# Ledger of designs, part 38: peptides against a protein of PDB entry 3B8E

Target 1, 230 residues: chain A of PDB entry 3B8E
Amino acid sequence: PFLIFIIANIPLPLGTVTILCIDLGTDMVPAISLAYEQAESDIMKRQPRNPKTDKLVNEQLISMAYGQIGMIQALGGFFTYFVILAENGFLPIHLLGLRVNWDDRWINDVEDSYGQQWTYEQRKIVEFTCHTPFFVTIVVVQWADLVICKTRRNSVFQQGMKNKILIFGLFEETALAAFLSYCPGMGVALRMYPLKPTWWFCAFPYSLLIFVYDEVRKLIIRRRPGGWVE

## One batch from the design tools (peptide; aimed at target 1 K164)

Design b2_p20_7_s1 (made by RFdiffusion4, then SolubleMPNN; from b2_p20_7, 18 letters changed)
Fold by OpenDDE base, seed 4:
Structure b2_p20_7_s1 (fold): chain B 230 residues (1-230), chain A 20 residues (1-20)
Amino acid sequence: as target 1 above (230 residues)
Amino acid sequence: DLLEELLELLLELIELLETL
């Protein structure tokens, strides 16, 4: 989000507070829950990692985490962001380069894509209205990300959902996201304004895409061991 | 108190970022 904010000079898609809520709130318990996952049924048939040659974090893991899954997550967040701004009169093409004027408190006549003028206060309300749905979008795609991280090779349908701590983590992050989104005073305290319940569904296609993509990847790995996808 | 202090620090940080 922040890189695109700088490069494209668009209004801030995700606030610092919402980033901290992801990193310190919704991500911790789910991440810890993976330590309690059951071993894959074939793990004892694999050779042990060579600690001298094999890195814990390799190019393949970086490619999966940042290059593939992270990009799909970012696209989901930006989709939600652009839809909200478009509903408020700001089409995606009009947002390019708008940041400088958007963040200037002395400019009270910033025009949207339809020629409506927006005061600084009105623009900041719209910006902060984007932060909560972007955050919720990240939580919803994290459901799929957490579930796919249960295994490296086996399908989730083969592994099953037996890890009760992981299930708890999914409920915890969802409950926390709902609390931060709908609790009275969060708009003042965290600048996380309430979102329409419909915004939760904007992330579902991307969550499904992550899940389907990873299941297909794992299927390819199972059918063609030793491929570049493994 | 710690949560309130953290919230205040976060608000100050946001205000500082808005002045950048």
Scores: peptide ipSAE 0.005, ipTM 0.300, DockQ to the pose 0.072
OpenDDE base, seeds 1, 2, 3, 5: peptide ipSAE 0.005, 0.000, 0.000, 0.000; ipTM 0.283, 0.259, 0.262, 0.184

Design b2_p20_7_s2 (made by RFdiffusion4, then SolubleMPNN; from b2_p20_7, 18 letters changed)
Fold by OpenDDE base, seed 1:
Structure b2_p20_7_s2 (fold): chain B 230 residues (1-230), chain A 20 residues (1-20)
Amino acid sequence: as target 1 above (230 residues)
Amino acid sequence: ELLELLLKALALLILLLETL
């Protein structure tokens, strides 16, 4: 998010507070829940990692986590961001380079894509209105991310959803996201304004894409062991 | 205050869900 904010000079897609809510709120319980996951049925067929030669964080893991899944998650967030700004009169192409004028308190006549003028206060309300749905989008794509992280090689359908702590984590992160989005005073406290319930669905295609992508990846790994995808 | 509120809200949510 922040890199695109700088490079494209767009209004801030995701606030620092909402990032902290992800990292300290919605990610912790799900991440802990993975420690309670049952071992994959093939784990005893794998040789132990050699601590001298095998890196715990390898290029493949970085490519998968940041380069593939993380990019799909970011695309989901940006999709939601662009939808909300477009619904408020700011088309994606008009946002390019707008940041300088957007963030200037003394400019109260910033035009949208339809020629409507926006005061600084109105623009900041719209910006903060984007932060909550972006956050919720991350939570929705994290459902898929958490589920795909249950296994390295086996399909989720083979592993099943037997980890009650993981199921609890999915409910916890969702309930926390709903609480932060709709609790009175969160707009003042967190700059998290309430979102329309329809904006929750903006992330669903990306969550499904993550899930399908990883299931296909795992299918390839099972069919072609020792490939570059492993 | 915000971090404390978040932590309290999280703790309450966890407790609520553990009691369910």
Scores: peptide ipSAE 0.014, ipTM 0.334, DockQ to the pose 0.024
OpenDDE base, seeds 2, 3, 4, 5: peptide ipSAE 0.011, 0.000, 0.000, 0.000; ipTM 0.319, 0.249, 0.269, 0.268; seed 3 fails the geometry check

Design b2_p20_7_s3 (made by RFdiffusion4, then SolubleMPNN; from b2_p20_7, 19 letters changed)
Fold by OpenDDE base, seed 2:
Structure b2_p20_7_s3 (fold): chain B 230 residues (1-230), chain A 20 residues (1-20)
Amino acid sequence: as target 1 above (230 residues)
Amino acid sequence: LEEELLKRLLLLLLLLEELL
């Protein structure tokens, strides 16, 4: 998010406080919960890792976790951001290079894509209105990420949802997201303005995409062990 | 997990420093 903000000179899609709420708030309990996940049913049928050749984290795992899934998450967040700004009159193409004028307090006549002029205060309300839905989008996508991280090879349907701590983590991150989104004063304290409940659904296609993608990946690994997809 | 948390925290601190 921040790199695209700098490179494209767009209005800030995700605030620093919101990033902190994701990485230190919503992600921690779910991540800890994975330590309590049951071993895959086939783990004892696998050969021991060779500590001299097999890295614990290989390039394939890095590419999958930080590359592919992270890109889908970012796309989900940016999709929500662009939809909100478009609903407020700012089309994606018009946002390119707009940051300089957007962040200038002395410019009160920034035009949208339809020629409507926006004051600095109005622009900041719209910007902060984007931060909360972006955050919620990430949380909804993280549901899929947490669930797919339960297993490396087995389907989630084969593994099941037996980890009570993981289930608790899903509820905790959702409750925290709801608290941060709707608690009075969060707009002032965190620059997170309340979102309409409908914005929770904007992430669902991406969450489903991640889940389907990983289930297909795992299916391929089960059918073709030792492939590049592992 | 602790190492990953530390890396994330450090990254966030760096990002915060750039934004302030």
Scores: peptide ipSAE 0.014, ipTM 0.415, DockQ to the pose 0.067
OpenDDE base, seeds 1, 3, 4, 5: peptide ipSAE 0.005, 0.000, 0.013, 0.008; ipTM 0.322, 0.228, 0.401, 0.371

Design b2_p20_7_s4 (made by RFdiffusion4, then SolubleMPNN; from b2_p20_7, 19 letters changed)
Fold by OpenDDE base, seed 4:
Structure b2_p20_7_s4 (fold): chain B 230 residues (1-230), chain A 20 residues (1-20)
Amino acid sequence: as target 1 above (230 residues)
Amino acid sequence: DEELKELLELLLELLELELL
C-alpha cells in the first residue's frame, strides 16, 4: 500500500491505526492457530530439512508470500479503495499525483473527476472512509490466506477444516473487524468510519482468487514434484 | 493540547507511512 502511495502520489489508502489493527489484532490469533494444524498425510514420507543447507525462509517462500499472495491481497485492498473513491467522485486516473494537493490543508478547492470542489475536511472524511473498507478487505483476503497456509502440498479439501482453533481465529478476526467497523466512537477514536455492508463484497473475488490460485499451485506440485512452483 | 494533537496526528501519519 505505502509503496503505491509514494510512487503514484495517491491519497493514503490505509491508515497507521488500521495497519496496527491488522498486524496486532487480526493476524495474531490466526497465525497462532496454524501451530495447532494437523500434519499433512504425507509428512512422514518427507525427508527432514537440513538445517545447515536449507534456509527456513527461502527465495521460493518469499516469492510466494510477498510476490504472489501478497500482491493479490494488495490488489484487493486497492480495488476496494478505488471503488470507494470512485463512488465519491474520484476516478483512479485522477488520483495520480493528487496526494500533494490532497494533504495540503490550505487548498480547499481540489477538484474531483466531475469538477466538484472538495475542502480539506471533506477530503479527509473520504480518506478515512477508505481506511475501514481497506482494512476489512485485508481481513477477508486473510481468510483465504490462512486457509491456504494450512498445507504446503495437500489440497484444503484433502486436509479438511478440523482445526477448531483456526476456525475460532477466523471468527475472532471477523468479529474484531466488525467491531472496529461498526462500534460507535471508532470514527473518533481510530478514524475508522463505518463501512457500508456492500463494501465487504469487494474483497470476495480476491479471496476466491487466492484460494483458487493456491489450490491450482498445490495441484501442480502434486502432479510435478520438484518443479519451479514448489 | 492542539499542538500535541497535531504532533500526534503527524506522528500517526509518519507511522502510517512506515507501516504501509
Scores: peptide ipSAE 0.018, ipTM 0.427, DockQ to the pose 0.090
OpenDDE base, seeds 1, 2, 3, 5: peptide ipSAE 0.015, 0.014, 0.015, 0.013; ipTM 0.417, 0.382, 0.384, 0.389; seed 5 fails the geometry check

Design b2_p20_8 (made by RFdiffusion4)
Pose (drawn by RFdiffusion4):
Structure b2_p20_8 (pose): chain A 230 residues (1-230), chain P 20 residues (1-20)
Amino acid sequence: as target 1 above (230 residues)
Amino acid sequence: EHFFFPELIARYVLANIAFI
């Protein structure tokens, strides 16, 4: 959100105060719950891990996330940001440009008249909007995320999805999002109510992508002992 | 049996960091 905000100088898809809603806020309970997760095999049947090699935060970890599911999770939120505008004057292939505030009116695009009070608006289909969606979009995928980061070898099937806390940590998250996106007013610090009708589901298309993917590979992993590149 | 998988939590966090 901040990166592409520079390369193609488009409107800020995600705010800073808006980021401190994934960490010390929403994703919180989910990960804590990840811990209550149980065994995945008879571990008391394997030499002790050699602390010289198999680190905790391996780098393959980084690959399998920071550059793989952080992306298809990236596109999903970096999509909703578009169609959050298209239904207001988004530039499907346009927009790529600054948007002053002291401007107050004077300019707009794609057949419109945006600015002052609609500058609080020219930065409201984004502020109290686009951001907040690029938010729910996050959580949206954090589901398939939270349900894939529940094993590194077994399918959600071979390992019943019964992490009581986590399952009941999901609504415990999703709810925070909405109870926060429709906060009777805590929209001052955060953003405004994203149209329940669609503004939510739009990110859901991608979550299904995440899931099946890591779900597949795991098979490639199992169907292949010392699985190749994966 | 309960076994803690710090790697899974790390993977989950890293995914969020990459998203941001």

Design b2_p20_8_s1 (made by RFdiffusion4, then SolubleMPNN; from b2_p20_8, 14 letters changed)
Fold by OpenDDE base, seed 1:
Structure b2_p20_8_s1 (fold): chain B 230 residues (1-230), chain A 20 residues (1-20)
Amino acid sequence: as target 1 above (230 residues)
Amino acid sequence: MKVRNPELIATFRLSLLGTL
């Protein structure tokens, strides 16, 4: 998000405080919950890996795959961001380069895509209105990410949802996201304005995509043992 | 206590780092 903010000079899609709420808030318990995940049933079927050659290749491929998942998550966040700004009169093309005028306190006549003028205060309300749905979008795609991270090779359906701590983590991160989104004063404290309940669903296609992407990846790994994805 | 499944945790955190 921050790189695109700089490169495209768009209004800030996700606030630094909101990033901290993800990294240290919502994702912490889910991350810890993976420590309680049961070993995959196929762990005994893995040939002894050459610790010098196979480890480096696997770590690179895993890093690439999860980097790609991260990009899909970011796309989900940006989708939500662009939809909200478009609903407020700012089409995606109009956002390119707009940051300079958007962030200027002395410009109170920034036009949207429809010629409506926006004061600095109104623009900042819209910007901060985007931060919460972007955050919630990340939480919703992280449900899929957490579930797929239960296994490296086996399908999640083979592993099952037996990890009660992971289930607790999913509820906790969702409850925390709801708390941060709807608790009075969060707009002032965290620049997280309340979101319409409909915004929670914007991430669902991306969560499904992440899940399908990883299940297909794992299926390929299982069908082609020793291939480039292991 | 040795953290169990450090690789799964690292994977999940890496996805997040790719997002942010």
Scores: peptide ipSAE 0.564, ipTM 0.932, DockQ to the pose 0.442
OpenDDE base, seeds 2, 3, 4, 5: peptide ipSAE 0.561, 0.018, 0.018, 0.018; ipTM 0.932, 0.533, 0.506, 0.556

Design b2_p20_8_s2 (made by RFdiffusion4, then SolubleMPNN; from b2_p20_8, 13 letters changed)
Fold by OpenDDE base, seed 3:
Structure b2_p20_8_s2 (fold): chain B 230 residues (1-230), chain A 20 residues (1-20)
Amino acid sequence: as target 1 above (230 residues)
Amino acid sequence: KKVLNPERIATFLLALLGTI
């Protein structure tokens, strides 16, 4: 998020404090939960891998798959950001380079894509209105990631939801997202204005996309063991 | 002794880095 804010000179999509809440708050319990996930039912049946040859190829392919998932997460957050700004009159193309004028307190006549003028205060309200939905979008997408990370090869439907710590991680992320979105004073403390309930659903297509992507990936691995997708 | 699988920690850290 912050890199695109610098490169594209767009209004800030996600606050620094909110990023820290994602990295330290929402992700810590999921991390721990994955460490406690039961070994995949077939892992113990695999022949001992050659520790010199088989590690490097598998680590690169896993890193690539998780890198692709991370890109889909970022795209989900940016989609929510662009939808909110478009609903407020700022089309995605108009946001490019707008940061300089957007962040200037003395410019009170910044035009939107429809020629409506926006004061500095109005612009900052819209900016901070994006922070909460962006955060919630990341959490909803992380649900899919946490669920798919349970298994390397098996479908989620084959292994099931047996890890109680993973279920607790999903609950903790959701509870933190609800707390930050609806607790009084979060608008002042974190620059996160209250979330309309409809914005929780904006991330669902991306969460589903990640889930389908990983299930298809795992299906290909099961059908073609030793292929380029492992 | 649940052996901390370093691969799971690394993949998690990469997922964290992808959210930034």
Scores: peptide ipSAE 0.016, ipTM 0.342, DockQ to the pose 0.361
OpenDDE base, seeds 1, 2, 4, 5: peptide ipSAE 0.013, 0.014, 0.007, 0.006; ipTM 0.354, 0.388, 0.389, 0.346; seeds 2, 5 fail the geometry check

Design b2_p20_8_s3 (made by RFdiffusion4, then SolubleMPNN; from b2_p20_8, 13 letters changed)
Fold by OpenDDE base, seed 5:
Structure b2_p20_8_s3 (fold): chain B 230 residues (1-230), chain A 20 residues (1-20)
Amino acid sequence: as target 1 above (230 residues)
Amino acid sequence: MLVRNPELIATYKLSLLGTL
């Protein structure tokens, strides 16, 4: 998000406080829950690997795959961001380069895509209205990410949902996200304005995409051991 | 206490880092 904010000069899609709420808030218990995941059934069937070559190759390929998953998660957040801004009169093309005037508190006549003028205060309300749904979008795509991280090779359907700590983590992160989104005073304290319940669903296509992407990846690995995806 | 499954935790955090 930050790199796109700088390169495209768009209004800030996600606040620094919301980033901290993700890194240190919603994703801590989920991350710890993976320590309690059961070993995959195929671990004992793996051939002895060369600890120098095969480890390095696997770490690189895994890192690339999860980097791509991260990009899909970011796309989900940006989709929500662009929809909200479009509903408020700012089409995606109009946002390019707009940051300079958007962030200027002395400019109170910034035009939207329809010629409506926006004061600095109105623009900041819209910006902060984007931050909470972007945050919630990340939490919703992180449900899929956490579930796919249960396994490296086996399908999640083969592994099952037996990790009670992981299930607790999913509920905890969701409850925390709801608390941060809807608790009175969060708009002042964290610049997280309440979101319409419909915004929780904006990430669902991306969560499904992440899940399908990783299950297909794992399927390829199972069918072609030692291939370029492993 | 050796953290079990450090590789799973690392991948989950790496995907998040790629998101932010």
Scores: peptide ipSAE 0.563, ipTM 0.923, DockQ to the pose 0.452
OpenDDE base, seeds 1, 2, 3, 4: peptide ipSAE 0.550, 0.547, 0.543, 0.551; ipTM 0.921, 0.919, 0.918, 0.921

Design b2_p20_8_s4 (made by RFdiffusion4, then SolubleMPNN; from b2_p20_8, 11 letters changed)
Fold by OpenDDE base, seed 1:
Structure b2_p20_8_s4 (fold): chain B 230 residues (1-230), chain A 20 residues (1-20)
Amino acid sequence: as target 1 above (230 residues)
Amino acid sequence: KKVLNPELIATYKLALEGTI
């Protein structure tokens, strides 16, 4: 997110506080859940045939999978961001290079893609309106990620949500997203304005995309035992 | 000039004012 913000000079899609809340609030419980499940899966896994190569391959695959999932999460957040700004008159192309004028409090006549003038206050309201749905999008996509990461080889439907830690993580992320989205004062404190419930659904296509991607990946791994993706 | 989504802005202004 931050790299695209710098490179494209677009209005800030996700605040520093929201990033911090993701890293500390949403990513930590999943990471703990995954660490426990990995430890449990490693205990259940047959002795690695070659512990050095199988560990390195598994670490590379995990790293690639997390990198790819993280990119899809970011794309989901940016999609939601661009949709909100487009609905408010700022088309994606018009946002390129707009940051300088957008962030200038003395410019109160920034034009949107339709020639409408926006005050600094109005622009900042729209910008901060993007922070919450970006965060919520990440949380909803993380639901899919958590479910996916649990089921390395088995279908999600076969392993079930029996892991109390996973259920707790999903609950905590959802509760945090609801708290940050709807608790009084969060708009002022965290620059996270309340969301219409409809914005939660903007993340579902990306959650589904990650799910499909992982099921396809698993299918490829199952069909090519010993391939690069083991 | 008219804002395309004045209701959204109004909703967020009200949310900000109600939280202060």
Scores: peptide ipSAE 0.026, ipTM 0.607, DockQ to the pose 0.015
OpenDDE base, seeds 2, 3, 4, 5: peptide ipSAE 0.019, 0.019, 0.020, 0.020; ipTM 0.520, 0.549, 0.560, 0.539; seeds 2, 5 fail the geometry check

## One batch from the design tools (peptide; aimed at target 1 F171 E172)

Design b2_p21_1 (made by RFdiffusion4)
Pose (drawn by RFdiffusion4):
Structure b2_p21_1 (pose): chain A 230 residues (1-230), chain P 21 residues (1-21)
Amino acid sequence: as target 1 above (230 residues)
Amino acid sequence: FPVFFISLILFIISLIFIFFF
């Protein structure tokens, strides 16, 4: 959101105060719950881990996330940001450009008249909007995320999805999002109500991508002992 | 409002189930 905000100088898809809603807020309970997760095998049947090699935060870990599911989770939120505008004057292939505030009115695009009070709006189909969706979009994929980061070898099937806390940590999250996106007014600090009709589901298309993916490879992992590149 | 209430109810239900287990 901040990175592409510079390369193609488009409107800020995600705010800073908006980021402190994934960490110390929404994703919180989910990960804590990840811990209550149980065994995945008879571990008391393997030499002790050699602290010289198999680190905690391996780098393959970074690959399998920071550059793999952080991306297809990236596109999903970096998509909803578009169709959050298209239904207001989004530039499918346009827009790529600054948007002053002291401008107040004077300019717009794709057949419109945006600015002052609609500058609070020229930055409101984004502020109290686009951001907040690019938010729910996050959580949206954090589901398939939270349900894949529940094993590194077994399918959600071979390991029943019964982490009581986590299952009942999901609503525990999703709810925070909406109870926050429709907060009777806590929209001052955060953003405004994203149209329940669609503004949500739009990110859901991608979550199904995440899931099946890591779900597949795990088979490639199992169907292949010392699985190749994966 | 419905959405807000439903979300609140689901949040409370989750807590109840976490307490039970």

Design b2_p21_1_s1 (made by RFdiffusion4, then SolubleMPNN; from b2_p21_1, 18 letters changed)
Fold by OpenDDE base, seed 2:
Structure b2_p21_1_s1 (fold): chain B 230 residues (1-230), chain A 21 residues (1-21)
Amino acid sequence: as target 1 above (230 residues)
Amino acid sequence: DEVLEEARKLLEKAREEIEKY
């Protein structure tokens, strides 16, 4: 998010403190929960044929999969950001290069895509209104990521949700998202304004996309054992 | 509109707190 902010010169989609809350709060607890997941029986039984080459290939494949999932998460957040700004009159194309004028408190006549002028205060309200939905979108997409990462080859439907710690982590992450979104004072402390409940559903298509992607990936692995997708 | 109004109220409160310091 920060790199795109710099490169595209768009208004900041997510505050730095909120990013830290994602990295330390929403990523760490789920990661700990995944450490308690039972090893897939097939992973434990398959001795690596060549420990050095197979480990490197597996690490590359895992890194690519996590990179792709992370990209889908970021795209989901940015989608929510652009939808909110578009609903407030700022189309995505108009946001390109707007940062300099957007962040200048002395410019109170920044025009939206429809010619409406926005004061600095109004712009910051809209910006901070985007922070909460962006964060919530990441959390909702992480639900899918956590559920799929517990298995490499087996479908979620086959493995089930046996890890009670993982289930607890999902609820804790959701509770944290609700707390940060609706607790009084978070708008001032974290620049996260209250979120309408309807915006929670904006992330669901991306969560579904991750589920479909992972199920297709796992299906390919099951059909072609030893392929490049493993 | 309701979210924007709530956000405005929060910003006004934040401004009042900043002006106190």
Scores: peptide ipSAE 0.014, ipTM 0.337, DockQ to the pose 0.025
OpenDDE base, seeds 1, 3, 4, 5: peptide ipSAE 0.000, 0.000, 0.000, 0.006; ipTM 0.260, 0.247, 0.232, 0.271

Design b2_p21_1_s2 (made by RFdiffusion4, then SolubleMPNN; from b2_p21_1, 18 letters changed)
Fold by OpenDDE base, seed 1:
Structure b2_p21_1_s2 (fold): chain B 230 residues (1-230), chain A 21 residues (1-21)
Amino acid sequence: as target 1 above (230 residues)
Amino acid sequence: SKVYEEALKKLKLAREEIEKY
């Protein structure tokens, strides 16, 4: 998100505080859960036939998979961001290069795609309104990611949600998202204005996409053991 | 739901106040 913010010179899609909340709050418990599960899975794994090559391949594949999932997460967040801004009169094309004027406190007549002038304060409200749904989108997509990551090779349907730590992580993420989105004062403190409940559902297609993607990936891995997809 | 509604009201009020400027 931050890279696109810099490259496209668009208004900030996700605040630094929300990023910190994701990294420290949302990702930490899941990461721990995944680490435990990975350790358990590694203990259960028969000794790799070739520990060096299999480890390297596995690490590369994991890194690629996480990278791809991360990109899908980012796309989901940006989608919600662009939708919200479009609903407020700022079409995606108009946002390109707008950051300089957007962030300028002295420019109070920034025009949207429809010629409406926006004050700095109005722009910042819209920007902060985007932060919450972006965050929520990431959380919702992370639900899928966490559920998916639990199973390296097995379908989520086969292993189920037996990991209490994972369930706790999902609950914690959801609770944190709800808290940050709806708790009074969070708009001022964290620049996370309240989100309409309908926006939670905007992330679901991307969550589903990740789920399908991973299930397909796992299916390919199961059908072609030792392939480049592993 | 009440917390959400209150938060939305506050947000609307804040928007209205900003629109007055």
Scores: peptide ipSAE 0.014, ipTM 0.350, DockQ to the pose 0.049
OpenDDE base, seeds 2, 3, 4, 5: peptide ipSAE 0.014, 0.013, 0.010, 0.012; ipTM 0.439, 0.334, 0.364, 0.398

Design b2_p21_1_s3 (made by RFdiffusion4, then SolubleMPNN; from b2_p21_1, 18 letters changed)
Fold by OpenDDE base, seed 2:
Structure b2_p21_1_s3 (fold): chain B 230 residues (1-230), chain A 21 residues (1-21)
Amino acid sequence: as target 1 above (230 residues)
Amino acid sequence: SEVLEEAKKLLELARELIEKY
């Protein structure tokens, strides 16, 4: 998000403190919970042909899959960001290159896509209004990610939700997201203004996309064992 | 209460990191 902010010269979609909260709170803790996931029965039965080579290949494939999921996650966040700004009169195309004027406190007549002028204070309110939904979108997408990552081949429906630690992790990250979104003072402390409950649903299509993607991937793996999709 | 406590810790850590860099 920060790199896109610099390259596209758009208003900052996610604050640095919020990024740290994601990395330390919503990524790390749930990831630890995955270490306690019960081994997939199919993995236990696999005899690697060449332990060194097969391990490396598998690590590359896993890394690629996580990279793809991460990209979908980022896209979900940006989607939410652009939707909010568009609802406030700033279309995505208009945001390109706008950062310099956006962040200048002495410019109080920045025009939106419809010619409405925005003061610095008004712009910052809109910007900070985007931070919370972006964060929540990441968390909601992570629900799907965490659920699918517990297996490589078996469907979520087949493996079930047996890991109590994973369930706890999902609850914890959700509770943290709710706390950061609705606790008084977070707007000042983290530049995260309160989130309307309706915005929680903005991320659901992306969570569903990840879920469907993974289920399709796993289905292909089951039908074509040893394929490159694994 | 536990979630609140953890959130507070994360906030404090984030502040420390921001101040450090």
Scores: peptide ipSAE 0.006, ipTM 0.274, DockQ to the pose 0.091
OpenDDE base, seeds 1, 3, 4, 5: peptide ipSAE 0.000, 0.000, 0.000, 0.000; ipTM 0.267, 0.265, 0.228, 0.218

